# Designs tried in a protein design run: peptides against a protein of PDB entry 7UQJ. Part 10

Target 1, 160 residues: chain A of PDB entry 7UQJ
Amino acid sequence: PELYQNFNITPPRGVLFHGPPGTGKTLMARALAASCSSDERKITFFMRKGADILSKWVGEAERQLRLLFEEAKKHQPSIIFFDEIDGLAPVRSSKQEQIHASIVSTLLALMDGMDNRGQVIVIGATNRPDAVDPALRRPGRFDREFYFPLPDVKARFKIL

## One batch from the design tools (peptide; aimed at target 1 K56)

Design b1_p9_6_s4 (made by RFdiffusion4, then SolubleMPNN; from b1_p9_6, 4 letters changed)
Fold by OpenDDE base, seed 3:
Structure b1_p9_6_s4 (fold): chain B 160 residues (1-160), chain C 160 residues (1-160), chain D 160 residues (1-160), chain A 9 residues (1-9)
Amino acid sequence: as target 1 above (160 residues)
Amino acid sequence: as target 1 above (160 residues)
Amino acid sequence: as target 1 above (160 residues)
Amino acid sequence: DIPLYRVLE
């Protein structure tokens, strides 16, 4: 109710944060979590990295995704943040990524199976939105996108 | 209504984000846009870079500013984010910046002409608030300022 | 009331932002301040750096902390942001940090003495949560923690 | 200009 009322986000919609690396996608996701977490409504923030899901959960990635969504549902209101989601959900057409097709299909099914009354927000962050499977970017999944451009590279080099 | 209620920002107030480069001014502006965008109230986020306005719109910068504000008004609630606003609205007293005087005057007029009932927020980001024309920092324009300090340089060097 | 209602943060709870440097802890604290500041309820944002409190206020650090909390209370709703709080409130068991024991005890007393009806949020940011005195991480003090992981170092190196 | 926010309907 209120989390989604404050953000006026209808569950179970996913949000894709995309833009060059270091533009603060992960930071924003945490900010949103922090801003929405009240004393009365502690938002549980689940963070996973796409590449880490594949590397740490080799052979169990699908099960771990299911468990993650179940745990997020159990701890509503919750945010699931997938950092580097292009590592988790590559474009299906890439020959190299056939190994990930089952994980992508599991994530699709989990997002599609989210109860509309739930308070689970899924945020995906990527540096390469074009490397994210278009199936994840359809209505009912990551149906909102936020672009994060680089701060002027010149400005960053003035700090180093 | 609600965007300004959630931020409790009375239009047409501009917000100046100032601080060293890489302190996340641009990121914050996007975060605010994201946090205020609901399903019912899609915030349209317009981003322009001060130097890019001058370089890309040479001879048409004033017209493009007018069009930007008109489009922002048409797509209310909206945020206009000027990154590197010191490049767009230099201090009028600088001899080198006379070329920009008309653009600054146009931006002043556009901010002054914003309807108080509108839902257009203007955010300017700069690394050099002292390089921004004081006329832009007066009540009714960028009348709110947020300082963005560097995270400890020592802390950043530990990551490299 | 509303600041804490929007964040659903019961005063006087402190929030610890912890994670590697450059993960945007300071940025988030400012974002929260900006998002909660309304025209009706201007949030006063007080920022202090732990090491600066020790270095600038040598011999007066405790008094300056008291004055900071008094001023924050006077300007409610307010946020006190301690950047690099591990520099201010080191682990008491560290032999090198006995010089800071009185400052830590003062901060503890100030946090414990905050009126539950107040609208003062204390945010501490650190790169080393294990270097922060566990006494500060107890209920009624920094009783909420937000982890800020690095964006993938590989992603950052692609920008440079 | 790439809209910084897009909702797919």
Scores: peptide ipSAE 0.031, ipTM 0.228, DockQ to the pose 0.102
OpenDDE base, seeds 1, 2, 4, 5: peptide ipSAE 0.007, 0.018, 0.006, 0.018; ipTM 0.210, 0.249, 0.204, 0.226; seeds 1, 4, 5 fail the geometry check

Design b1_p9_7 (made by RFdiffusion4)
Pose (drawn by RFdiffusion4):
Structure b1_p9_7 (pose): chain A 160 residues (1-160), chain B 160 residues (1-160), chain C 160 residues (1-160), chain P 9 residues (1-9)
Amino acid sequence: as target 1 above (160 residues)
Amino acid sequence: as target 1 above (160 residues)
Amino acid sequence: as target 1 above (160 residues)
Amino acid sequence: RTPRTRTLS
């Protein structure tokens, strides 16, 4: 931590996995979760699939999001993987419902808002990156974007 | 206050930060929240978002808004910051649930019934200005609209 | 009435001020209420909003609307003004609440219960006219309309 | 008390 405090830098804590289906996005997230449970320093893994937080009550989806990010603050070494994040956080439109744009606005305020979110890495895997809200694709929340391509010749050899 | 009586004008009590993502809106609100808590006279910063207002009970979200504005009037030199305000106050629509139009109507009534002496300042950052209701964007509610643009060369030099 | 009842032209049961925001609709009702700054028993003015009638309880909103109309009949020549009548009477649909729908179901029955010798006029204001419920715009209700447009050049000169 | 609900699609 002194290397990052040597400068006035904060580490990148957000990655957006994107690429075609079957290219290794969930596999890489699974290998990262298995590696986080065997290095004997507790990096807590929070798995979230799509719109797992959707509820029929008003304001319960935003409350579940706030609770997920808070429980992430309780244990500092914690990770949040959002599988199929284009179904949880679509581009905010006036035509669609307000539960969607309200979830996206809560996610924006919880990733880079007024309060610091802590040592929480946020990973999102998507097949449709341009269905993710563009305000979620900037540094401070999903700094990096890993493009997982269809494998080339040497990569197909290695996979096989 | 005598200058604002000599000319028959009321000081603006509302600002709407708007601009592209990552241009300085939450940063300015964070710097103002740190400047509220330093000096010989104290300004109270009230931070809000859509999650700690929206409720599942009838008449509880507008009661939370009223408690916020009454508590800010109690601590009279005050700032109220609504982040991602288009999620809290979308454009009123009949094809939406009634709780969003009811929040916008309660917010319009509470802003039209403030102290009328520049005591409670209300600051909102929407990232998208069109999504916010046009009744809130008229002078009398959110008087000033600060456009935080993408920085030009001298501004990028200063930021770097 | 000695003059206007000679010709049998009935005064309107419901007159609707509608227009863009900031066009002076609340000013016209405030100026008519300062024309109620006159002696008693003539042009009693009631200033209500699309809020501060609707409540947590199930009967106080309709009971208070029936009482407002009864106090309007008690002082015979009287005017009821509903500012932001889309807040009190939104569009009834299947995303609508039950308490607003019953407010509309009582306001319609109170406007059809108003007698033909027109001594209670109900003026209502809105910035979004096709967001008020369609039933109050039917004949025998809010049927005469006043459009309040943005000002032209001479009008902006007078305002300045 | 009366709860509010959301209609999901």

Design b1_p9_7_s1 (made by RFdiffusion4, then SolubleMPNN; from b1_p9_7, 4 letters changed)
Fold by OpenDDE base, seed 4:
Structure b1_p9_7_s1 (fold): chain B 160 residues (1-160), chain C 160 residues (1-160), chain D 160 residues (1-160), chain A 9 residues (1-9)
Amino acid sequence: as target 1 above (160 residues)
Amino acid sequence: as target 1 above (160 residues)
Amino acid sequence: as target 1 above (160 residues)
Amino acid sequence: RIPRFRILE
């Protein structure tokens, strides 16, 4: 409740941070975790990389996701941050597409299964919002999107 | 000496960067390394991740830590940066707790064993200072703490 | 062509981001990728860590580099970002020096082998430009260097 | 502050 009130988020809502890589999405997600953490109210921050979910957890990714959400619920108020969530997008192999589909299906089910009273926020960061499964972007999941704009075109011209 | 003078640190002192993830702890530790690096005085910067110390070095973590400190001493002035030092906190298994305790004990011994004249600074970054072993936070170890505040509440309100 | 025009880069040119760790090199490389990405022209961003190239790909690093450049060429316009490219510098073992030399030789050959018409930019980020093989810094490779200065000395004084 | 980048020619 209060975590979601602090975010003005109706639970359970995922927040998608999207924008160019290095615009500070990971930075901001992490900053949000601590700004909501007072001395009296420590927020537990869980971080996972999308690519690590695919590569490190072959055959256990679904189980690790379930454990992650259980741990987050146990240690609420909590934030689950998926960095590079577009890294759940398969490398072009039919086998990886099936594995990806299973992992994404598990994530969807976990997001849908969050009790509305749970103080767990899910943040996904991506450089490619179009590479994120549209099902993840539906209401009750990553239903809030924050675009991280580039540092001004002028900053680019100083580097170009 | 001079490195510690540049930090206003009495040697050997560890610096704990704590605060929300993405507040720029890793950024700042890295920036400190280079700001102290002149063309005439290159600071050798060593980086390790807390989670990598646990996972990549099972059975050799203690040896790798010793080698790291030896290499840092050899290439002084140097900075050893432990990113996500709270990642040395065990996953809840009694076996990992013992392994963790051994690694932490080694790190403590290495920090205590640094000669006061050595130009080696240890920086730890954590999102969870309370998840860092209190023994690491004692005088002569990570005895200076820098809180990385969130970007202004106003930046949060632009995202909320 | 157009990607290089957007960067004012004569193809094939690598860009070396050097400067203190955490000065935002990784951030900027990622920001550049997306600033060049319009809705009409999505830039494919590939990221690899120098240390991961050495450690994760022992015996396959050369093959993985070739595949990376092939994939980048296939998905042009693209950016290949090597974060911590100084992490290709060997740990002091003669065996690792030979492995490093082979990996660097492969990277050199891949950069030299890029067709001038390819829309692939290579960005390397390092904290230690002197630890980057001088051969990588020659014309046609990482021939443009951007120094990332420290946040103002004043920001350091707030932490010191 | 966005770090000021200097192009080293």
Scores: peptide ipSAE 0.000, ipTM 0.184, DockQ to the pose 0.033
OpenDDE base, seeds 1, 2, 3, 5: peptide ipSAE 0.008, 0.005, 0.006, 0.013; ipTM 0.259, 0.191, 0.232, 0.377; seeds 1, 2, 3, 5 fail the geometry check

Design b1_p9_7_s2 (made by RFdiffusion4, then SolubleMPNN; from b1_p9_7, 5 letters changed)
Fold by OpenDDE base, seed 2:
Parts: C-alpha cells; sequence; structure tokens
Structure b1_p9_7_s2 (fold): chain B 160 residues (1-160), chain C 160 residues (1-160), chain D 160 residues (1-160), chain A 9 residues (1-9)
C-alpha cells in the first residue's frame, strides 16, 4: 500500500527507467529507495544487473529471480532494481528464443504473481527501451516509463 | 506538514543547494522529490532553470514565476526546483539592476507570500552561492544551505 | 598535454572509478568529459560497457577494442570510458582463462601502446575493483583509483 | 514515454 502510495503506483507496477547511459538511472533508483526509507518504513533495496542474472545457468537464473522476488516480498516494503534490464530480458528474437524466453517468462510470471497488496516495486533500467521485451511493458508490469535525458551539456556543466 | 516534516523544514523555507558543478544538486533535488512523493502525497516537482526564466521578456518572467508558484500551490505538496538560481537572481549590480531587480522582487514576494501551511518547498541550486542575491538568503526564503562537495578535491586531483 | 594537465595526469594513465552501484561513476566520467571540453578543445567521449564488448566473438572483441582506441586517438583529446570494466577484464581464473585472457591482453597492450603524447584518457568503472585483473591496475594502466562512496544515508537525510 | 517531470506532476 504505502510504498505504492509513496510512488503513486497502483501495485504491482514496474517502472522502466530509460535514457542514455550515465543519466543517473541507478543513482535515482537508489535515491528513491533511500528517501522512501524512513526509520519507520525501511525500504529494502535489491539491486541486480541483467547480465549478472543471465550469466548463470538458465535454470539458475530463473531460481535467482524467484529467490529475489521472495526475498523482496519477505522484506517489504522493497524495491527491486534491475540495472540493464535489456541484458536480462531482450526482445524475443527467434534465434535466441529458448534460453531468454524462459528467463523472460519467469520474470513475467513473477511480476504478474505479485500480490496487489505487496509493497514491492520493480524498477528496470535500460539504455535501450526498445530492446526490452514488449511483454514486460504491459499493464501490471513495467507499465510506467521514465525518460532520463542526458543533462544538456550546459545542464551537465550545471549538475557538475 | 509532512513534506516539511520529511524535510525537517518549517514552512515556507527555501533550500539553497550549492557546490561545484558535478556534485549532483539537480539529481538530488529530483531524488528528493521522487522519494517524498507517496500515493497519498504526490509531491509535484517543478523544475525551472534560472536562465530559461530570464530568457523570457521581463514581464513574462514575472508572470511565469507567479504561474509556477500558483501551480505549485495547486499541486501541493510540491517542490519548486530552480536550477542555476544565480542566473535568475544574480546579485543586484547597478547596471543590470532594473531588469533583474523586478524578477528578484517577484521571487522574494512569492516566497514571502507562501502560506506557512502550504506544502511548497523551494530548492535553488547554484554553483555560485555568492552570486545569489542576499535578499533570497534571508529567513523564510532560502534560509537553509546545503553544500555539495566535490568528491574530495584530492580524490578529483588524483583522478585528474 | 592539456587534457592531462587539466586532469593532472601524466599520460597515458588509466583511472579506475570504483564504488557501490549508483554512486555516479558514469555520471562523473561524463561530467569530467563535459567539463574538460571547451569550445577550443572538444573532448571526445567514448563509452563502452564491458559486457557489450564481451558479448562479441573473442576476435571481434579484440578488434572492437583496437578500433575504439584508434578512434579515440583520431579524435583526441578523448576519454574512453569503460563502464563495468570487471565485465570486460575479470580476474584471470583458470576455467574462463583463455577467452578473457585474450581480451585482457589486448586491452593491456592497447593501454601500454598509447603514446605518452596522446591525449587519450581511459576511465574504467566498476562496482568490484577486486574483480578487475590486477595486471590492469599497474603503473601506466589503471594506476589511479577513485572510490565513489554512497552518499551516506545521513548525508541524504541532511540534504533532505 | 512520460518524462520524469510528469510523474512528479
Amino acid sequence: as target 1 above (160 residues)
Amino acid sequence: as target 1 above (160 residues)
Amino acid sequence: as target 1 above (160 residues)
Amino acid sequence: RIPLERILE
């Protein structure tokens, strides 16, 4: 409830952070987690990289996703941040279909299986939103997208 | 109330983020806004650059400030983030005095005119706190300053 | 000369940015590039992810590294930023030794082969400095390390 | 594609 209230998210909505590399997607996700964590409501922040999950055996990647979601549910309110989610869940192309399809299917099932009362937010970050499987961008999954613009070179001089 | 409680700010206090470029002032302001926004309390984050306000006709800059504060009040709790506020409200120097004076006067009046019960936080970011009109740094305005250090100048001098 | 002067780096030194994920390593590297780029001296910023280089065939990964360094040299002054360099140049373990060893060897040779007069800075970013091959951390390579701390949660609470 | 600014709106 309240984490989703804090994020203005109807559970269980995933958020896709997208934008050029070095726009602070990961930093923002951490900042969000840190700032939504009060002493009364510690938000547990889980971070995983898409590539680190994919580097495991197919069945172990699925198991790791399940464990991650179980742990996030156990430690709710929580944020699961997938950095480089396009590395974990690339668009299903026919040739690489089987291995990635099971991981994507597992992630889809985990997102769909989140209890609407669960205080688990899933944030996916990518530089390539078009490389993320469209199935993940459906309502109830990553149905919110945030563009992280490159700070304009002048805005970089000013954030700098 | 609670935005100010979350920020430990007594309304209507402005916060001046200052520090070298690259220290993440804008990123922190956004992270703050995102983190304090709950479903129950959507914090509306308004971002404006000082230069972008100043690039408008003098009377239009004043009108834009008024509209911004009205919109922030309408969407409270809210954060107004002025990036590069030294571009909007430079120290009153005699030659540029008239044009900048009216904008600064308008901003002062808007900050002073905020109802103490209004959940509007004003964050100004600058790389040059000494270039900000001292009138803006008085109690009830930007009366809190946060220094964003460069990650250790020695660490940067060593990166560099 | 002057890029290295601006960085206080004796050429050709690599810089290792390390620290927890989301500490702004990539943002800092971009910021550094932007700040060192003047109208007179546009610094060309090349960004590559370690995993993106490794996802190519072994010989193609080597070729891509060579091309990257050639392009960086052609567009000097330049910064080559390797994000997640631990993905590109993991510690040589016996089982994955052969494939990673050639890529690491190529990167070593490219860093060693940089002309001391070349205005090419190499920045590697990692969350796991201990996962980077120690050979890359020798003098003339990534011989400078910068820790990016998480902004202390208390520092966030104080900026908040 | 909602800019970050619009969710803060």
Scores: peptide ipSAE 0.000, ipTM 0.187, DockQ to the pose 0.212
OpenDDE base, seeds 1, 3, 4, 5: peptide ipSAE 0.000, 0.000, 0.000, 0.000; ipTM 0.370, 0.226, 0.303, 0.368; seeds 1, 5 fail the geometry check

Design b1_p9_7_s3 (made by RFdiffusion4, then SolubleMPNN; from b1_p9_7, 5 letters changed)
Fold by OpenDDE base, seed 1:
Structure b1_p9_7_s3 (fold): chain B 160 residues (1-160), chain C 160 residues (1-160), chain D 160 residues (1-160), chain A 9 residues (1-9)
Amino acid sequence: as target 1 above (160 residues)
Amino acid sequence: as target 1 above (160 residues)
Amino acid sequence: as target 1 above (160 residues)
Amino acid sequence: KIPRYRILE
């Protein structure tokens, strides 16, 4: 309850942080965790990189995703942060596309399976919101999107 | 035309962003892309890491570089961002030096082959400008260099 | 002498930068290096990632750590920055735990072996200060800790 | 400004 109130997020919504690299998406995700943690209530922060889900867990990625969501549920209130979630987008090889499609389907099912009473927030960060599968952006999944603008354009005109 | 005017870059110049890690080089490269993108004119941003060019494309790195430049030309206006471009510098092993020298030679040829009328900007980011092959820093290649200073020293004295 | 005075650190103490990812730990470590560097006195900045120590130097990690500390001593004043130092924490496999324990023991010995007259500063950055081996946090090692707060919470309530 | 530090990675 309180975690979602503090985020002003209706459960079980995922939040997509999108914007250029270095705009503080990962920073903000951890900011959320730190600011909602108290001495009485520590938030467990889980981090996975999209590319690591594909590469490090070849043949086990789906199982590792399931274990991650169960661990997050066990340690609620928790945040699951997927950095570089666009790394789960289809790759050019048909075999890679099939692997990606399977992993994305598992992630969809896990997000759909989040109990509305659970204190698990899923944050996806991407530099390429256009490369995130539209199925992940549907209601009940990453249905809130926050743009991380670049540091003020005025700071830029001093360099370029 | 406009992209180069907005950057105040004479085509076909590459821009070397150099400075400490975390100074926002990658952030700025994407900032440039986002700020020069409009609803009418989206800039395509291509990103490659120097280390990935060497490791992920063993035996195909040259081909992948050619494909990248062709794709950037096809999707102009575009930015090719090479993060950690110093990762293409010669390594201590003679075999690695030969592989690096070949990849660097291909990158040089691709930069030299950029049509001055093309709307492709190449940005290299490095933490080690001294480790970037001097051949990449010649006119018509990465011939503009921008130092990314660390955040203002005043913000530092609040933490340390 | 001067490097430690500029940091307000009693030699040969290590500094643990802890805080959420993207809070500028790596940036600050390099900021320290840049701000303490003059034209007359360049600081040599060495960077290693905790995960790279485990993965890239399998069977040689201890030797590479020793070489790193000797190189830092040779090029003093210097900063050794361990990014993601919590990546040296025990992993779930008993074999990995043994490898981690051995590498951590070597790092402890190298920190304990730093001459008080040496101008070598060791900075560890972690997102998980609780995952850093308590032995690394003892006096003469990472005995100073700096929390990197998230960018001001007020900026957050505009997004969420 | 030229970097006043040497980076060795």
Scores: peptide ipSAE 0.010, ipTM 0.280, DockQ to the pose 0.098
OpenDDE base, seeds 2, 3, 4, 5: peptide ipSAE 0.008, 0.000, 0.026, 0.008; ipTM 0.207, 0.199, 0.202, 0.256; seeds 3, 4, 5 fail the geometry check

Design b1_p9_7_s4 (made by RFdiffusion4, then SolubleMPNN; from b1_p9_7, 6 letters changed)
Fold by OpenDDE base, seed 1:
Structure b1_p9_7_s4 (fold): chain B 160 residues (1-160), chain C 160 residues (1-160), chain D 160 residues (1-160), chain A 9 residues (1-9)
Amino acid sequence: as target 1 above (160 residues)
Amino acid sequence: as target 1 above (160 residues)
Amino acid sequence: as target 1 above (160 residues)
Amino acid sequence: MLPLERELE
C-alpha cells in the first residue's frame, strides 16, 4: 500500500511472485507485511496455500475466499498472500476442473471488486507461473509480476 | 562445504531448517549453495520434495534416494535439499506407514553412510519439525537444526 | 520512499541492515527495489560496496560518492545500496583513518543534504554494525536499523 | 539479483 502512494502509483490489486522453489517469494511477502507494520499501524498478513484452497475447503472454497477478502478489508491495511497459487490449477478430473473454475472465477471477481483505494494487497506466489490461470494475470488482478531468480552466484557476492 | 572447511569445522551430515512457511528455509539452502560456489568450484544443488518422494516414486522411492545420494557424491561438493521433509510422514493407512518406514529407513541409512570427509551436505526443510521422524534428528543425521523465525514485525519496520 | 508517505511517516534518509553474513540483507535491499518498480516507474538500484569505495576509488572516493548521489537523484525513485558499509571503517593506518574520515564525512553530508521529499533511499548493509561510524547511525542518516538475525543462532549453527 | 518486475498491460 504505502509503497505505491508515495510514488503516486496506483497500488496494484495483485502482485505475482514467481520463480524457482526457494527463491524467497514467501519470505518476501512476509517481509513486505512486516516492513509496513508500525507500532501504530500493523499490517495484517493473511496466508493461504493454493492446494489448501482446493483440498481443505471442498464445497466451501468460494465462501472461504469471500470471507478472506472481507476479513482482509476489515483489517486493512492488509496483505493476502496466496502461496503456491498454481495449486489452483485444474486437477485431471472433470469434477476438479469444475471446482477449479468456480474457485478461480470467485478469486477473479474478488480481485476485480477490490477498491483501488483500499489497503488490501494480494500477493500470489508460484514456482510455475505458466500453471497460473492467465485470467489471474490480467490488468486489475495480478497485474505486476516479480521474478525471483535463483540467487545467482554473481548476485550472492552481494548478499554475503 | 567450503564454509565448514575454512573454519576447520567438521561439516554436519544433515541440517534441519525449520520454521513457519515462507521464512526463507529453501532460499537459505540455495543461498548456501550459491555462496559456496566459486568460479572454480561450483556447488551442485539437488532438490527433492518430501511429498514427491512418496507420491512420484511409488515403489522406487528407496532406489531414487540411493541414486540421489550417489549423484550428490559424484558431483561433490554438493547440497541435497529436502524441502517439506515432513512430507515423508506416514499417511493414515498401514500400507503408507510401511512405505514411509522403508523410505525413512533408507534415508537414515544413506545419512549414516555418508563419509564426514565428503563434501555432501543434506538440508531438510520443514514447517513441522515435530512431524519429522525423531530418528532423522539424531546425531550423524539432521544433527543441526535451524529455526527460521518469522521476520519479526519490529525488524521489518526498519526496512520500509 | 512510497512506503513511508502512505503511513504519513517521514521517509528515512537511510536504513541500516545489519546481521551476520548471508542473512539476506542484500537480497532484501534488491527485493525492495524490485517491489517498488512499476512498468511506469522503475526504481533505479545503485549498488556500491564499502571496501570498493576505499580501494577502487582511492583519491576520488568522495567525488564518486557525490556522483552516486547525484545520479540517484537524477534517476529517482532510486535506492542506493551500500553493501558491507562497515568496509568504510578505518584500517589500522593513520592514513586510512584519514581517508575513512573524509569519505564518512562526505557520506554524512550527502545524507544530510537529501531532501526528505526526494525519492532516494539509502540502504547500508553490514555484518558489523559496531564497525559502522556512529555518526552514520544518527537521526537523518541511517536512522532506521534492521537486524537480520541469523535464522536463530542455534538455528544457524546448524547451516554453517 | 533484483527480482525482475513485469507489469502486464
Scores: peptide ipSAE 0.000, ipTM 0.339, DockQ to the pose 0.084; fails the geometry check
OpenDDE base, seeds 2, 3, 4, 5: peptide ipSAE 0.000, 0.000, 0.000, 0.000; ipTM 0.171, 0.193, 0.322, 0.337; seeds 2, 3, 4, 5 fail the geometry check

Design b1_p9_8 (made by RFdiffusion4)
Pose (drawn by RFdiffusion4):
Structure b1_p9_8 (pose): chain A 160 residues (1-160), chain B 160 residues (1-160), chain C 160 residues (1-160), chain P 9 residues (1-9)
Amino acid sequence: as target 1 above (160 residues)
Amino acid sequence: as target 1 above (160 residues)
Amino acid sequence: as target 1 above (160 residues)
Amino acid sequence: SVDQELLDH
């Protein structure tokens, strides 16, 4: 931590895995979760699949998001993996419903809002990165974007 | 106050921050929230978003908005910051649920019934200005619209 | 009435002010209420909004609307003004609440219950006319309309 | 699609 405090830098805490299907996005997330439970320092892994938070009550989806990010604040070494994040956080449109743009606005305020979110890494895997809201693809929330391509020759050899 | 009486004008009590992502809106709101808590006279900063307003009960979201504006009037030199305000106050539509048009109507009424002395300032950042209701963007509600642009060269030099 | 009842031209049951925001619709009703700054029993003016009638309870909104209309009949020559009538009478659909739908179901029955010897006029204002419920725009209801446009050059000169 | 609902008191 003194190396990041030596400068006035904050570490990148957001990655967006994107690429074609079957290229290793969930596998890499699974390997990172298995590695986080065997290095004897507790890095808590929070798994979220698509729009797991959608509810028929008004304001319960944004409440579930606020609770997920808060429980992430309770244990500082915590990680949040959003599988298929293009179904949870689509591009905000006026044509579609307000539960979607309201979830996207809550996610924007919880990732880089007025209050600091803590040591919470946020990972999102998507096959459709341009269905993710463009305000979610900027530094401070999904700083990095790892493109997982279809494997080349040497990579196919290694996979096989 | 005599300058605002000599000319027969009312000081603007509403600002709408708008601009591309990562251009300084939450940063300015955070710097103003730190400047509210330093000096010999105290300004009270009230931070809100769509999650701690929207409720599942009938008449509870508008009651939370009224409690916010009454509590800000009580602590009379005050700032109210609504982040991602297009999620809190979208354009009113009959093809949406009634809670969003009812929040926009309650917000219009509470802004039209403020202190009328410049005591409660209301600041909102929408990232997208067209998504917010046009009735809120007229002078009398959100008087000023600060466009936070992508920085040019001298601004990028100063930021770096 | 000694003059206008000679010719049998009936006064309107519902007159609708509609237009873009900031075009002076609330000013006209405020100026007509200052033309009610006259002596009593003539042109009693009631200033209501699309809010402050609708409540948590199930009967106070319709009971208060029936009482407002009864006090309007009690003082014979009277005007009821509903500012932001899309807040009181939105479009009934299957995303609509039950309390607003019953407010519309009572406002329609009270406007059809108003006698032919027109001594209560109901003026209503909106910035979005095709968001008020379609039933109040039927004959015998809000049928005469006043469009309030943005000002032209001479009008802006007079305003300045 | 989700149709959100309100509750009475």

